# Designs tried in a protein design run: peptides against a protein of PDB entry 5D63. Part 167

Target 1, 292 residues: chain A of PDB entry 5D63
Amino acid sequence: SLRRGIYHIENAGVPSAIDLKDGSSSDGTPIVGWQFTPDTINWHQLWLAEPIPNVADTFTLCNLFSGTYMDLYNGSSEAGTAVNGWQGTAFTTNPHQLWTIKKSSDGTSYKIQNYGSKTFVDLVNGDSSDGAKIAGWTGTWDEGNPHQKWYFNRMSVSSAEAQAAIARNPHIHGTYRGYILDGEYLVLPNATFTQIWKDSGLPGSKWREQIYDCDDFAIAMKAAVGKWGADSWKANGFAIFCGVMLGVNKAGDAAHAYNFTLTKDHADIVFFEPQNGGYLNDIGYDSYMAFY

## One batch from the design tools (peptide; made by RFdiffusion4, then SolubleMPNN)

Design b2_p23_8_s4 (from b2_p23_8, 14 letters changed)
Fold by OpenDDE base, seed 1:
Structure b2_p23_8_s4 (fold): chain B 292 residues (1-292), chain A 23 residues (1-23)
Amino acid sequence: as target 1 above (292 residues)
Amino acid sequence: SIPTQSLEYLERRWEGVLASWLS
């Protein structure tokens, strides 16, 4: 079954993603096929899938940027019915905004069925052009039409997944305690993470004994990421991944505070030094505490 | 080389931060 999370949803037939046009929060904004750039934040193409309790395989899909929800216009079962962004809530009972998402017959892609109409999200004619129509269309779960098959590329991690990634890292002290602050985290590409760091002013900040030292840098980075998240996305129910760690060196005579994020495959952590913007697999310290 | 601090200083400071975050 599909896990709660943030997804980039790509057509199985052509290199096109489900895109909320212009990221607009207006009711009735078209959802369209659009090109995407791998390993980047595709701003209008990220969707938070929220599972509906006690309704098997059924979700709302909230556009991360606009905070609006995928909506089948008037819940119509007619082929060609528009799929739009529309105001809503994560646990709505409005069947126009409820989507049953299950594996297709190929076992890799998913199909997205409107809960009420039982029609499927369809990239009309498999059109790969920007702005191509996405509509509700008749179909079945077992047919192989790639117009109705979608890859769900997970762009977020749960707190449990983050915890597991940390546990696999060799630079964790035996006394390690981790404190989980949120439940689901958008994982940023390093380029975006670095840009936030640059925009924070930290590159120009001066290390000063105690008054603005390593812990201040690390916390400032986390705060900057948090603010970036709040300023960038209208959806709720997720955080931006940026950890803070406290570590001790092998000799046990020095401590450091630093950041960390997750690798692209979400399986490992990578350390980030907020004093110089460096990414490291080994920062020279073993973490005994983390917040993330 | 990145400046660091003693273990005891860091731990002492972070206890304060923890208290702030948890309140």
Scores: peptide ipSAE 0.035, ipTM 0.644, DockQ to the pose 0.778
Fold by OpenDDE base, seed 5:
Structure b2_p23_8_s4 (fold): chain B 292 residues (1-292), chain A 23 residues (1-23)
Amino acid sequence: as target 1 above (292 residues)
Amino acid sequence: SIPTQSLEYLERRWEGVLASWLS
């Protein structure tokens, strides 16, 4: 069963991802195959999958950049029917925007079936070129056609997954309390995280006793990430991962405030020092409090 | 080295911050 989350959706046959052309919010914007760069933000190619309550394996797919939804034109069952971005809501009853997503016969990839028409999202002719047509097409759940098979690469974590990653880290104090602020988090590549840090003005900011010290740096970083999220994406229902921790040293005579994010595989946390932009596996403090 | 705060100072300060943010 596919979890709620943000996915990069890649064809199983060729190195193309499901792309909303130009990231446009206009109704009827084509959804197309397009190349992508691994381990980067692929801006027009991220989709929030929202599960429909009490409808098994069925989702809406919201484009993160445009805030519009994957839509089968007129809900037609004709092979070659356009798949477009269209305005919608996460829990719509419009069958044109409801997609049943289940594992294909190979057990790794998924197929994406329109709930109403029962046709499948198809990379027409397996075309790997940028702008290649994606359409509804006849098919079955068990056939092996790679034109209709898609890898769902998870780009986000739930609050529970983030909590679990923190719990696995050895630099957590026995008195640790965590406070979860959101439900689902887009996890950024370090390069993007660092760029936000640079753009925030924190580099070169002067440490000043109490008035602008470690906690101010850590909160400023979180605020910068929040603003970046709001300015970058039109979709709602998710946050950008950036945590704040308070830690105490082993001697118990010094405390620090710092940031943290998740590793690429989302299994662990890595510490981020907002005063110098460094990533560390051990920041020299054990966290007794975090919010994220 | 990175400048830090005392444990007591941070705990007092963040108690108020958390109350505000979680309301």
Scores: peptide ipSAE 0.035, ipTM 0.627, DockQ to the pose 0.790; fails the geometry check
Fold by OpenDDE base, seed 3:
Structure b2_p23_8_s4 (fold): chain B 292 residues (1-292), chain A 23 residues (1-23)
Amino acid sequence: as target 1 above (292 residues)
Amino acid sequence: SIPTQSLEYLERRWEGVLASWLS
């Protein structure tokens, strides 16, 4: 079954993603097909899937950027009914905004069925053009029509997944204690992570003994990422991944504070040095504490 | 090289912070 998380939802037939037009928060904003760039933040194309308790395989889909929800207009079962962004809540009972999401017959893609109408989210005519209509359309779970099949590319990790990634890393001290601050984390591409670092002012910050040293740099980076998240996205219920670690060197006579993020496949961590903006697989320290 | 500090200094500072978070 589909896990709670943030997804980039891509058509199985053409290189088009589910896009909230202009990222607008206005009720009735069209959801359309739009091109995307892999390994980047596709701002209007990220959706938080929130599972509905006690309703099997059923979710709300909140646009990360606008904070509005995928909505079948009037809940109509008519083929061609518009799918729009509309104000809502994560655990709504409004069937216009409830979507049953299960694997298609190909075992890789998903189909998205409106809970009330039982129609499916359809890229009309498989149109790959920017702004192509997405609508509710009649269908079945087992048919192979790529107009109604969607890849759910996971863009976030749970706290448990992050914890597992840390646990797999060889640069963790035997005394390690981790502190989980949130439940779900959007994982940023390194380019975006680096840009936040640049915009934070840290590249121009002066290291000063004790008063502004490694821990201050690491905390400032985490604060910058947090602020970036708050300023960039209107949806709630997730955080932006940026960890802080305290580490000790092999000799045990030096300590350091640094950041870390996750690799592209979310399986491993990569260390980030906030004093120079470098990414390293080995920062030269073994972490004895982290919070993220 | 990246400036660092002694383990002692980091441990003393963060022990207090962690205690405050858990209280």
Scores: peptide ipSAE 0.033, ipTM 0.631, DockQ to the pose 0.620
Fold by OpenDDE base, seed 4:
Structure b2_p23_8_s4 (fold): chain B 292 residues (1-292), chain A 23 residues (1-23)
Amino acid sequence: as target 1 above (292 residues)
Amino acid sequence: SIPTQSLEYLERRWEGVLASWLS
C-alpha cells in the first residue's frame, strides 16, 4: 500500500509530472503535465497523500504549495473530465477528491482512480508539453497504457523512518535520546537546505562564547527551516526536516550542537554544521540528544 | 576548527542529563 507522504508524481511514459498550474489556490485551477528537474524542489508538483481510514488504498491528494486538493470536476465519469485543484480537507467524504491509488500491472508505477467515477487520472495523449491536459479517463487496472501510469517518487519521510535512519548511524551515543516533533517531513535537497542557511544570515553570524555559540547556530538553523516551510507551503500536516543534535566527542572533553538532515535515499542522516554550512558524514561527535 | 562548548559547559550538561535520567 502507498504510504502517507509527500510525492512527486511522474508519468510513466514521458518526463512529465502532475503539476498544479501556477500553484494557484483558486478552485478549478487546472492540474496539468509539466516538466520537472530531478533532485530539486518542484514547487507546484508536490502532493501530500493522506490515506482515508477504513477505505482501502484511498487517499486525498493535497498540493503542497497551494493547499488545495486534486478534484475530478463534478465527479463525472466522462472521459476527458477536468482534474483540477479545489478547496477541500484531508479526510473529506467528497468522492470528487478521493483517489484509489494502487500498483499498475507493471508492479512499479501506480494508477490513480477516482473513488466515485472509477475513471483514472490520464495524461491526455501522453502529451509531454508543459500544460498538457490531465483528465479523468476510462480505463482498467490491468491496462498497460502509460498515459494512466504514474511513478510516486517519495519526497518525505515519516518520523519512524527518520528515527530508523538515526538509529543506523554510527555516531550516536549509547545514551542517545531522540525527540520526534512531527509525523511527516519533507526532505530537502542539500542545495535548498544550504540556501535556507544562507538566507538565514547565519553565514555572517559571529560566534560568541555562550551568548551565541554552537547551540544558538543550530537552533537558528532549525528556526530558519521552520520559517521557510511556513512561508513556502500552504498545505498542513507535514514539517520540513531539520534536526538538532547535541553531541560529545570521543575524548569526552568537548560538546557540540549541530544540525542534521537525511541523505537523498532517506536511509541515512548527514550532519550539517550551521557555523560553516558544511555537510559531514562524521562531525566528530556522538549524539546523545536530538530533536527533529 | 569550529568553536564548541567549553569543558565546564560539557560537565554541567552531563550533570543535567544524568539528573534527568535519575528523576
Scores: peptide ipSAE 0.035, ipTM 0.632, DockQ to the pose 0.252

## One batch from the design tools (peptide; made by RFdiffusion4, then SolubleMPNN)

Design b2_p24_1_s1 (from b2_p24_1, 13 letters changed)
Fold by OpenDDE base, seed 2:
Structure b2_p24_1_s1 (fold): chain B 292 residues (1-292), chain A 24 residues (1-24)
Amino acid sequence: as target 1 above (292 residues)
Amino acid sequence: SKEDEMFERFRREYHALLAEIAAR
């Protein structure tokens, strides 16, 4: 079963992703195939999949950028029916916006079936061009047609996954306490994380004893990421991953506050020094407390 | 807010640790 999360949804046949055109929040905005760049945010191509309680394998798909939902126009079962962005809610009962998402016959890709019409999200003619039509189309779950097969690349982690990544890191103190603030976190590429750091003014901030030292830098970075998230995305129900840690050195005679994020594969954490923008696998401290 | 409460706890624990280290 597909987990709740933020996904980049890529066609199984051609290098195209499901894209909300121009990221527009207007009702009826076309959802289209569009090229993407690996290891980048791909702003208009991120979708929050929210599972519907007590309805097996059924989700709403909210565009992260626009805050609108994937919608089969008029719920029509006719092949070629437009799939658009449309206003909605995460737990709607509108069958135009309910999608059954299950593994395809190949066991790696997914098919996306409209709950009401029973048609499938289809990259029409497998067109790899930017702006290619995505529509509802007739099909079956067992067909191998790549036009209707999609890879769901997870761009977020649950709080439990983040906790697990922290727990297996060798630089965690035995007295570690983690404070989890949210349930689902968009994980940023390091390049984006660094850009937020640069834009925050922290690179120009001067370290001053107590008045503006390590804890101030770490908190300022977290605040900057939070603000970036609020300003960048219209969807709700997720956070941007940026942690704050407090650590103590091996000798136990020095403490430090720093940030951390997740590695690309989401399996490990990497430490971030907000005083210089550096990423480190070993920052020289063992964390006894974290907030994220 | 919950976040504010967590940050306040963070600050308290950090300062307590620093004080302990300074006393060594």
Scores: peptide ipSAE 0.025, ipTM 0.534, DockQ to the pose 0.746; fails the geometry check
Fold by OpenDDE base, seed 3:
Parts: C-alpha cells; sequence; structure tokens
Structure b2_p24_1_s1 (fold): chain B 292 residues (1-292), chain A 24 residues (1-24)
C-alpha cells in the first residue's frame, strides 16, 4: 500500500504532473496538468498523502503549498467533473476529498479513485500542455489507459528511513545518539538546500572562536531551513529535512558541528558544511550526536 | 562525559530554537 508521505504525482503517459493552479488556496482552484523540472521542488505539485485509518488504501491529498485538498467537485460521478483544491482536513469524512490509491495493472503506476463517486483522476485526453484539464472520469482498476495512471514519486522520508540512512553511514561514532523530532521530512534538492544557505547570510558569516564557531553555523543553517519551511508551505504535519551533527575526528582530538541531508535516493546521508556550503561524503568526523 | 554535556547543551538549544520557530 502507498505510504504516508509527500509525493510528486506524474502522469504515466506524458511528462505532466498534478498541479494546483498558481498554488492558490481558494476553494475551487483548478487542479491541472503541468510541466515539471526534475530535481527541483516543483512548488505547486507536491501532495501530502495522509492515509485514512481503517479505510483500506484511502487517503486525503493535501497540496503542500496551499494547504488545501484535492476535491472532486460535488462528488459527481459524471465524466469530466472538475478536480479542484478545496479547504479540508487530513482525516475528513467528506467523500469528495477521499481518494483510494492503488497500483495499476502495470505494477509501477497508481490509479486515484474518488472514494464516493468511484471515478478516477484523469488527465483529459492525455493533454501534456500546461493547464490541461484534470477531471473525474469513469474507469476500471485493470484498464491500461495512461490518462488515469500516475507515478507517485516520493519526495519525503519517514523518521525511520532517515534513521536507517544514518545507521548505514560509515562515519558514525560508537557513542552515537540521534534525537528525532518529526515523523515525515521533505527532502530538498541540493540546489534548494544551497539556496536557503545563501539566503540565510551564512556565506557572509565569519568564524570566530567560541562566539560564532561551528555549532553556531550548524544551528543557524537548521534555523534557516526551519524558517524557510514555515514561510514556504501552508500544509502542516511534516518537516523539512536538515540535520545537525556533532562529530569527533579519528584522532579524537578535534570536534566539529555540521549539517547533513539525504541523497536523492534517500538511502544515504550527505554531509553539509555550513561554513562553506560544501557537500561531502566524508567530512572528516564521526558523528556522536544528531538532531533532525 | 564531555559528549554527554554537549548533548544536553545542544538538546536545550535545539528545543529553544524550535520554540522560536513555532512562535513566529
Amino acid sequence: as target 1 above (292 residues)
Amino acid sequence: SKEDEMFERFRREYHALLAEIAAR
């Protein structure tokens, strides 16, 4: 079954993603097909899938940017019914906003069925143009129509997945302790992570003994990412991944504080030096503490 | 140990930071 998480939802037939038009929070905002750029944040095209307890394979889909939910207009079963953003809650009982999401017959893509109407989210005519209509449409689970098949590219990790990635890394000290605060983390592309770093003013900050040293840089980066998250997204129930580590070198005579994020495949961590904005597979320290 | 002390210090600072962010 589909896991709770943040997804970029791409059509299986054409290079188009499910997009909330202009990222607007207004009720009735059209959800449309739109082009996307790989390895970017794709602001209006991220959806938090929240599983409904005791309802098999059924979710709400919250637009990360607007904080509104995917909504089948009037819950109508008519082919061509608009799919829009609408105010809602993660665990709503409104069938207009409940979506059964299961694997298609090809075993890789998903179909998105409205719980009430039993119609499917359809990229009408497979139109790859920006602003193409997405609507509820009649269909079946087993048919191969690519207009109703969607790839769910997971853009987030659970705390458990992050913990597993850390555990696999060779640069972890034997006394390592992790402090986990959140359950689900949006993993940023490095370009976005770097831009946050730049915008924070850290590139202009100077190392000063004790008064502004490595821990200050690492904390400042964490704060910058937190602020960026708060300012950028209206949805709740997730965090932005940006870790802080304290480490000791192999000789045991030097310590350092630094950041880390996850690799693109979410399987490994990569270290980030907030003093220079560098990404490293080996920062020269073994972590004995992490916060994320 | 030194590591324990650093852990506790950082934990306190981290919680304070989170509180500040949440209060915005």
Scores: peptide ipSAE 0.025, ipTM 0.597, DockQ to the pose 0.107
Fold by OpenDDE base, seed 4:
Structure b2_p24_1_s1 (fold): chain B 292 residues (1-292), chain A 24 residues (1-24)
Amino acid sequence: as target 1 above (292 residues)
Amino acid sequence: SKEDEMFERFRREYHALLAEIAAR
C-alpha cells in the first residue's frame, strides 16, 4: 500500500514525470509529461499523496509547488479527458480529485485510477516530449500498458523513518532524547541544503563566545531551512528535513550543537556543521538530543 | 512559536549538559 508522502511520479515506459505546467496555481492548469533530473528537487513534479480515511488505497495528490490538486476534468470517463491542477483540499469528497493508487501487474509500478470515472492516468501515446498530454483513459488494473504505469519515487520520510535512521547511527549517546516536531519531511539533496546554508548568511557569520556560538549556528540553519520551505512551496502538511543535535565528545569534556540531514536513500543520517558547511559521517560528538 | 519553543528546549538541555561537563 502506498504510504502518505511526497512523490516524484515517473512513467514506467519513458523518462518522463508528471509535471504541473509552469507550477501554476490556476484552475485548469495542464498536468503534462516532462523531463526530470535525478537527485534534484524537480520543483513542479512533486506531489503530496494524502490517504483518504476509510477509502482503501485512495488519495488526493497535491502539487507541492502550486498547492493545487490533481483533477480529472469534469470527472469524465471519456478517454482523453484532461488531467489538470485545480484548487481543492486534502480530504475532499470530490471524486474528480480522488485517485485510487495501487500496484500494477508488474509489482513495482503503480496505476492511478480516478475514483469516480474508473479511468486511469495515461501518458498519451507514451510521448516523452516535454508538455506531452496526460489524460484519463480507459484501462484495467491487470493490463501492462506502460502509458498507465508510474513509479512513485519517495522524496520524503515520516517522523518514524527519521527516528529509525537516527536510532541506528553509531554516534548517538545512550541518553539520547529526540523531539519530533512534524509528521512528514521533504528530504533535500545536499546541493540544495548547502545552497540554503549559503543564502542564509551563515558562511559570513562570525563565531563569538556564548553570544553567537555553536547553538546559534545550528538554530539559525534550522530557521533558514524552515523559511526556505515556507517561501518555496504552497502546499501544506509537510516540513523540510533539517535537524538540530546536541552532542558530547567521547572524553565527555566538550559539547557541540550541529545539524543533520538524511542520506539519499533515507536510511541514515549525515551530520552538517553549520559553521563551515561541511558534511560528516562522524562529527566527533555523540548526540544527546535532537530536534527535527 | 514553534521555533521559539524548540530554541528554549534546546537551550535548556544545552546548558544542562554544559553544567554536567563542567562538574567533571
Scores: peptide ipSAE 0.025, ipTM 0.538, DockQ to the pose 0.656; fails the geometry check
Fold by OpenDDE base, seed 1:
Structure b2_p24_1_s1 (fold): chain B 292 residues (1-292), chain A 24 residues (1-24)
Amino acid sequence: as target 1 above (292 residues)
Amino acid sequence: SKEDEMFERFRREYHALLAEIAAR
């Protein structure tokens, strides 16, 4: 079954993603097909899938940018019914905003069925142009039509997944303790992570003994990412992944504070030095503690 | 704030760690 998380939802037939037009929070904003750039944030094309308790394979889909929800207009079962952004809540009972999401017959892509109408989210005519209509359309679960098949590219990790990634890393001290602060984390591309770092002013900050040293840099980066998240997204129920670590060197005579994020495949962590903006597989320290 | 809470917790643990290292 599909896990709770943030997804980039891509059509199985053409290089088009489900896009909330202009990221607008206005009720009735069209959801359309739009081109995307791999390994970028794709601002208007991220959707938080929230599973509905006790309703199998059924979710709300919240646009991260607008904070509005995928909505089948009037819940109509008529083919060609518009799919729009509309105000809502994560655990709504409104069937216009409830979507049953299960694997298609190909075992890789998903189909998105409106809970009430039983119609499917359809990239009309498989149109790959920007602004192409996405609508509710008749269909079946076993049909092979790529207009109704979608890849769910997971853009977030759960706290458990992050914990697992940390546990696999060889640069973790035997006395390691992790402090999990949130439940679901949007994992940023390094380019975005670096841009936040640049915008924070940290590149120009001067290291000063004790008064502004490694711990200050690491916390400042964490705070900058948090602020960026708050300022960038209207949806709730997720955080931006940026960890803080405390480490001890191999000699055991020095400590350091630094950041870390996840690799693209979310399977491993990569260390980030907030004093210089570098990404490292080995920062020269074994982590004693982490906050994320 | 969340940041303040994290900072304080971080600070406490970091200083404890540094103290342990210094005592070696």
Scores: peptide ipSAE 0.024, ipTM 0.535, DockQ to the pose 0.566

Design b2_p24_1_s2 (from b2_p24_1, 15 letters changed)
Fold by OpenDDE base, seed 5:
Parts: sequence; C-alpha cells; structure tokens
Structure b2_p24_1_s2 (fold): chain B 292 residues (1-292), chain A 24 residues (1-24)
Amino acid sequence: as target 1 above (292 residues)
Amino acid sequence: SKEDEMFKRFREEYHALLEQIKAA
C-alpha cells in the first residue's frame, strides 16, 4: 500500500518523470514526460499523494509546485485522453482527479489507474523526450507494458519516520524530548539546504554572547527553511524538514544549539552547524531536546 | 485543543531549556 507522501514519479521503461509543464497552475496545463536530475529538487515533478479515506488504494495527486491536481480530461476512457493539472482539493469526490495506485505485476513499480474511467496513466509510446505526452490509456493491472509502470520515489518522511530516525542516532541523550511540529516533511538535498543557509545571511552573521549565539543561529536557519518552503511551493499539507536540537557535551558542562536534517536514504539524521554550514555525523553533543 | 496544549508545553519547555543554554 502506497503511503501518504511526496513522490518523484519515474517511468519504469525510460528515464522520464511525470512533469507538470512549466509548473503552471492554470487549468488544463499538460502533464508530460520530462528528464530529471537525480538527487535534486526537480521542481515541477513532485507530487503529494493524499489517500482517500475509505477508498482502498485511491489518492489525489497534487503537484507540489503549482498546487493543482492530476486530472484526466473530462474523465474520458478513450485511449489518448490528456492528463492535465487542474484545480482541486485533496479529498475531492471528482473521479477525474481520483487515482487508484497499486503495484504492477513486477512487484516494484506501480500503475496509476483513474478511478472513474479505469484507464491508466501512460507515457505514450514510451517517448523519453522532454514534453512527451502522458495520457489515459486502456490497460489491465497484470500486463507488463512499461509505458504504464511507474516508480514512486519517496521524497518525504512522516513525522513518525523522522522520529524513528532520530531515535536510532547514537548522539541522543537519555533525557531527550522531541516535539513534532508537522505531519509530513519534504527532505531536501544537502546542496539545497546549504543554499538556503547561504541565502539566509547566516554566513555573514556575527556571533555575540547570548544576544546572538548558538540558539539564534539554529532558529534563524529553521526560519529560513520555513520561509523558503512557503515561497517555493503552492501546495499545502507538508513542511520542509529542518530540525533544531539542544545538546549537552559528554562532560555535562557545556550546551549547544544546532540543526539537523535527514540523510539521503531517510534512515538517519545528520547534524548541521548553522554557524559555519558544516554537516557532521558527530557534533560533539548529545541532544536532550529537539523540535522539527 | 490537544494541539494547543501540546504547543503550549513545547513553548514553555523550550524557553526553559533555552535559558539553561544561555546560563551555561
């Protein structure tokens, strides 16, 4: 069963991803196949899958950038029917925007079936060119046509998954208390995380005793990430992952405030020092408090 | 609400911990 989350959706046959053309929020904007760069944001190619309560394996797919939803044009069951971005809501009853997503016959990829028409999202002719047509097409769940098979690369974590990653880290104090602020988090590549740090002005900020010291740097970084998220994406229902930790050293005579994010595989955390922009597996402190 | 209570506790404890850091 597909979990709620943000996904990069890649064709199983060719190196092409489901792309909302130009990230436009206009109704009827084509959804097309487009090349992608691994380990980058891929701005127009991220989709929030929201499961529909009491409807098995059925989701809406919201484009993260535009805030619009994957929509089968007029809900037509005709092969070749356009799939577009269209305004909608996460829990809509409109069958044009409801997608049943289940594993394909290969057990790894997924097929995306329109709830109403029962046709499948198809990369027409398996065309790997930028702008290639994506359409509804006839098919069955058990056929092996790679034009209709998609890998769902999860780009986000739930609060529970983040909590679990923190709990696995050896640099967590026995008195640790975590505070979860959101439910689902887009996890950024380090390059993007660093760029936000640079753009925040923190690299040029002066450390000053108590008035602008470690806690101010750490909170400023989190605020910068939050602002970046708000300014970058039109979809709602998710946050950008950036944590703040308070830690104590082994001797118990010094404390520090710092940031953390998740590793590429989302299984672990990595510490980030907002005073110098460094990533560390061991920052020299054990965390007794975090919020994220 | 339960959420409001949670965040209230968060703010209070965060403030307390922040003061501890500043005092150290």
Scores: peptide ipSAE 0.016, ipTM 0.432, DockQ to the pose 0.200
Fold by OpenDDE base, seed 4:
Structure b2_p24_1_s2 (fold): chain B 292 residues (1-292), chain A 24 residues (1-24)
Amino acid sequence: as target 1 above (292 residues)
Amino acid sequence: SKEDEMFKRFREEYHALLEQIKAA
């Protein structure tokens, strides 16, 4: 079963992703196929899947950038019906915006069926060109047509997954206590994380004893990421992953505050030193507290 | 609420740990 999360949705047949044209929040904005770049944000191509309680395998799909929802025009079952962005809510009862998402017959890709019309999200003619039409189209769960099969590349982690990644890291103190602040986190590429760091002004900030030292740098980075998230995305119900840790060295005679993020595969954490922008597998401290 | 209690614990521990860092 598909988990709640943020997904980059890629066609199974061609290198095209589900894209909200221009990231526009206007009702009726076309959803189209568009090229993408691996290991980047792909701004207009991220979708928050929110599971509907008591409706098996059924979700709303909110575009992260625009804050609008995937919508089958008039809920029509006619082949070729437009799929657009439209205003909505995460737990709507509008069948135009409810999508049953289940594994296809190949066991790796998914099909996206409109709850009301029972038609499927279709990359028309498998067109790989930018701006290619995506529409509702007749189909079945069992057929192997790649026009209607989609890979869901998960771009976020749950708080539980983040907690698990921390727990298996070797640089966690026996007295560790973690505090979870949110439920779902968009995980940024390091390049984006670094750019936020640069834009925050931290590279030019001066270390000063007590008044602006390690804890200030770490908190400032956390705040910068939070602000970046708020300024960048119109969707709600998720956060941007950026943790703060407090750690003690092996000798027990020095403490430090620093940041951390998740690795590309979301399985591990990597430490980030906000005083110099460095990524480290071992920052020289064992964490006894974190919040993220 | 449970959430309020969690936040209280967080703030208390955070403050204590920051003081530990500053004292190091």
Scores: peptide ipSAE 0.011, ipTM 0.440, DockQ to the pose 0.204
Fold by OpenDDE base, seed 3:
Structure b2_p24_1_s2 (fold): chain B 292 residues (1-292), chain A 24 residues (1-24)
Amino acid sequence: as target 1 above (292 residues)
Amino acid sequence: SKEDEMFKRFREEYHALLEQIKAA
């Protein structure tokens, strides 16, 4: 079954993603097909899938940017019914906003069925143009119509997945203790992570003995990412991944504080030096403490 | 231990910072 998480939802037939038009929080905002850029945030195209307890394979889909939910207009079963953003809650009982999401017959893509109407989210005519209509449409689970098949590219990790990635890293000290702060984390592209770093003012900050040294830089980066998250997204129930580590060198005579994030495939961590904005597979220290 | 004390101080400082951010 589909896991709770943040997804970029891409059509299986054409290079188009499910987009909340202009990221607007207004009720009735059209959800449309729109082009996307790989390895970028794609602001209006991220959806938090929240599984409904005791309802098999059924979710709400919250637009990360607007904080509104995917909504089948009036819950109508008519082909061509608009799919819009609408105010809601993660665990709503409103069938207009409940979506059964299961694998299609090809085993890689998903179909998105409205719980009430039993119609499917459809990129009408497979139109790849920006602003193309997305609507509820009649269909079946087993048919191969690419207009109703969607790839769910996971853009987030659970705390458990992050923990596992850390555990696989060779630069962990024997005394390592990790502290998990949140449950689900949006993983940023490095370009976005770097931009947050730049905008934080850290590139212009001066290292000063004890008063503003490595721990201050690392914490400041974490704070900057947190602020960026709060300022950028209206949805709740997730965090932006940015870890802090304390490490000791091999000689045992030096310690350092630094950041880390996850690799693109979410399987590994990469270290980030907030004093210079560098990404490293080996920062020269073994972590004895992390929080994220 | 020294390590435990350091961890404690760090966590306290971090949580204080987070509270300030949330309150702002």
Scores: peptide ipSAE 0.016, ipTM 0.469, DockQ to the pose 0.046
Fold by OpenDDE base, seed 1:
Structure b2_p24_1_s2 (fold): chain B 292 residues (1-292), chain A 24 residues (1-24)
Amino acid sequence: as target 1 above (292 residues)
Amino acid sequence: SKEDEMFKRFREEYHALLEQIKAA
């Protein structure tokens, strides 16, 4: 079954993603097909899937940017019914905003069925143009029509997944203790992570013994990411991944504080040095503590 | 534990810095 998380939802037939037009929070804002750029944020095209308790394979889909929800207009079962952004809540009982999401017959893509109408989210005519209509349309679970098949590219990790990634890293001290702060984390592309770092002022910050040293840099980076998250997204229920680690060197005579994020495949961590903006597979320290 | 104390201090500093950034 589909896990709770943030997804970039891409059509199986054409290079088009489900896009909330202009990221607008207005009720009735069209959800449309739109081009996307791999390994970027794709601001208006990220959706938080929240599973509905005790309703199998059923979710709300919240647009991260607008904070509004995917909504089948009037819950109509008529083919061609508009799918829009609309105000809502994560655990709504409104069937206009409840979507059953299960694997298609190809075993890789998903179909998105409105819980009430039983129609499917359809990229009308498979139109790859920007602004192409996405609508509710009649269909069946076993049909092969790519207009109704979607790849769910996971853009986030659970705290458990992050924990597992850390556990696999060889630069973790035997005394390591991790502290989990949130439940779901949007994992940023390095380019975005770096831009946040640049905008934080840290590149120009002066290292000063004790008063502004490694721990201050590391915490400042995490704070900057936190602020960026709060300022960038209207949806709730997730965080932006940026960890802080305390580590000790191999000789045991020096300690360091630094950041870390996840690799693109979310399977591993990569260390980030907030004093210079570098990404490293080995920062020269073994972590004995982390919080993220 | 030592790690718990370190975490506490870091957490407090994190929140303080976050607020400072917001205020700037």
Scores: peptide ipSAE 0.014, ipTM 0.462, DockQ to the pose 0.070

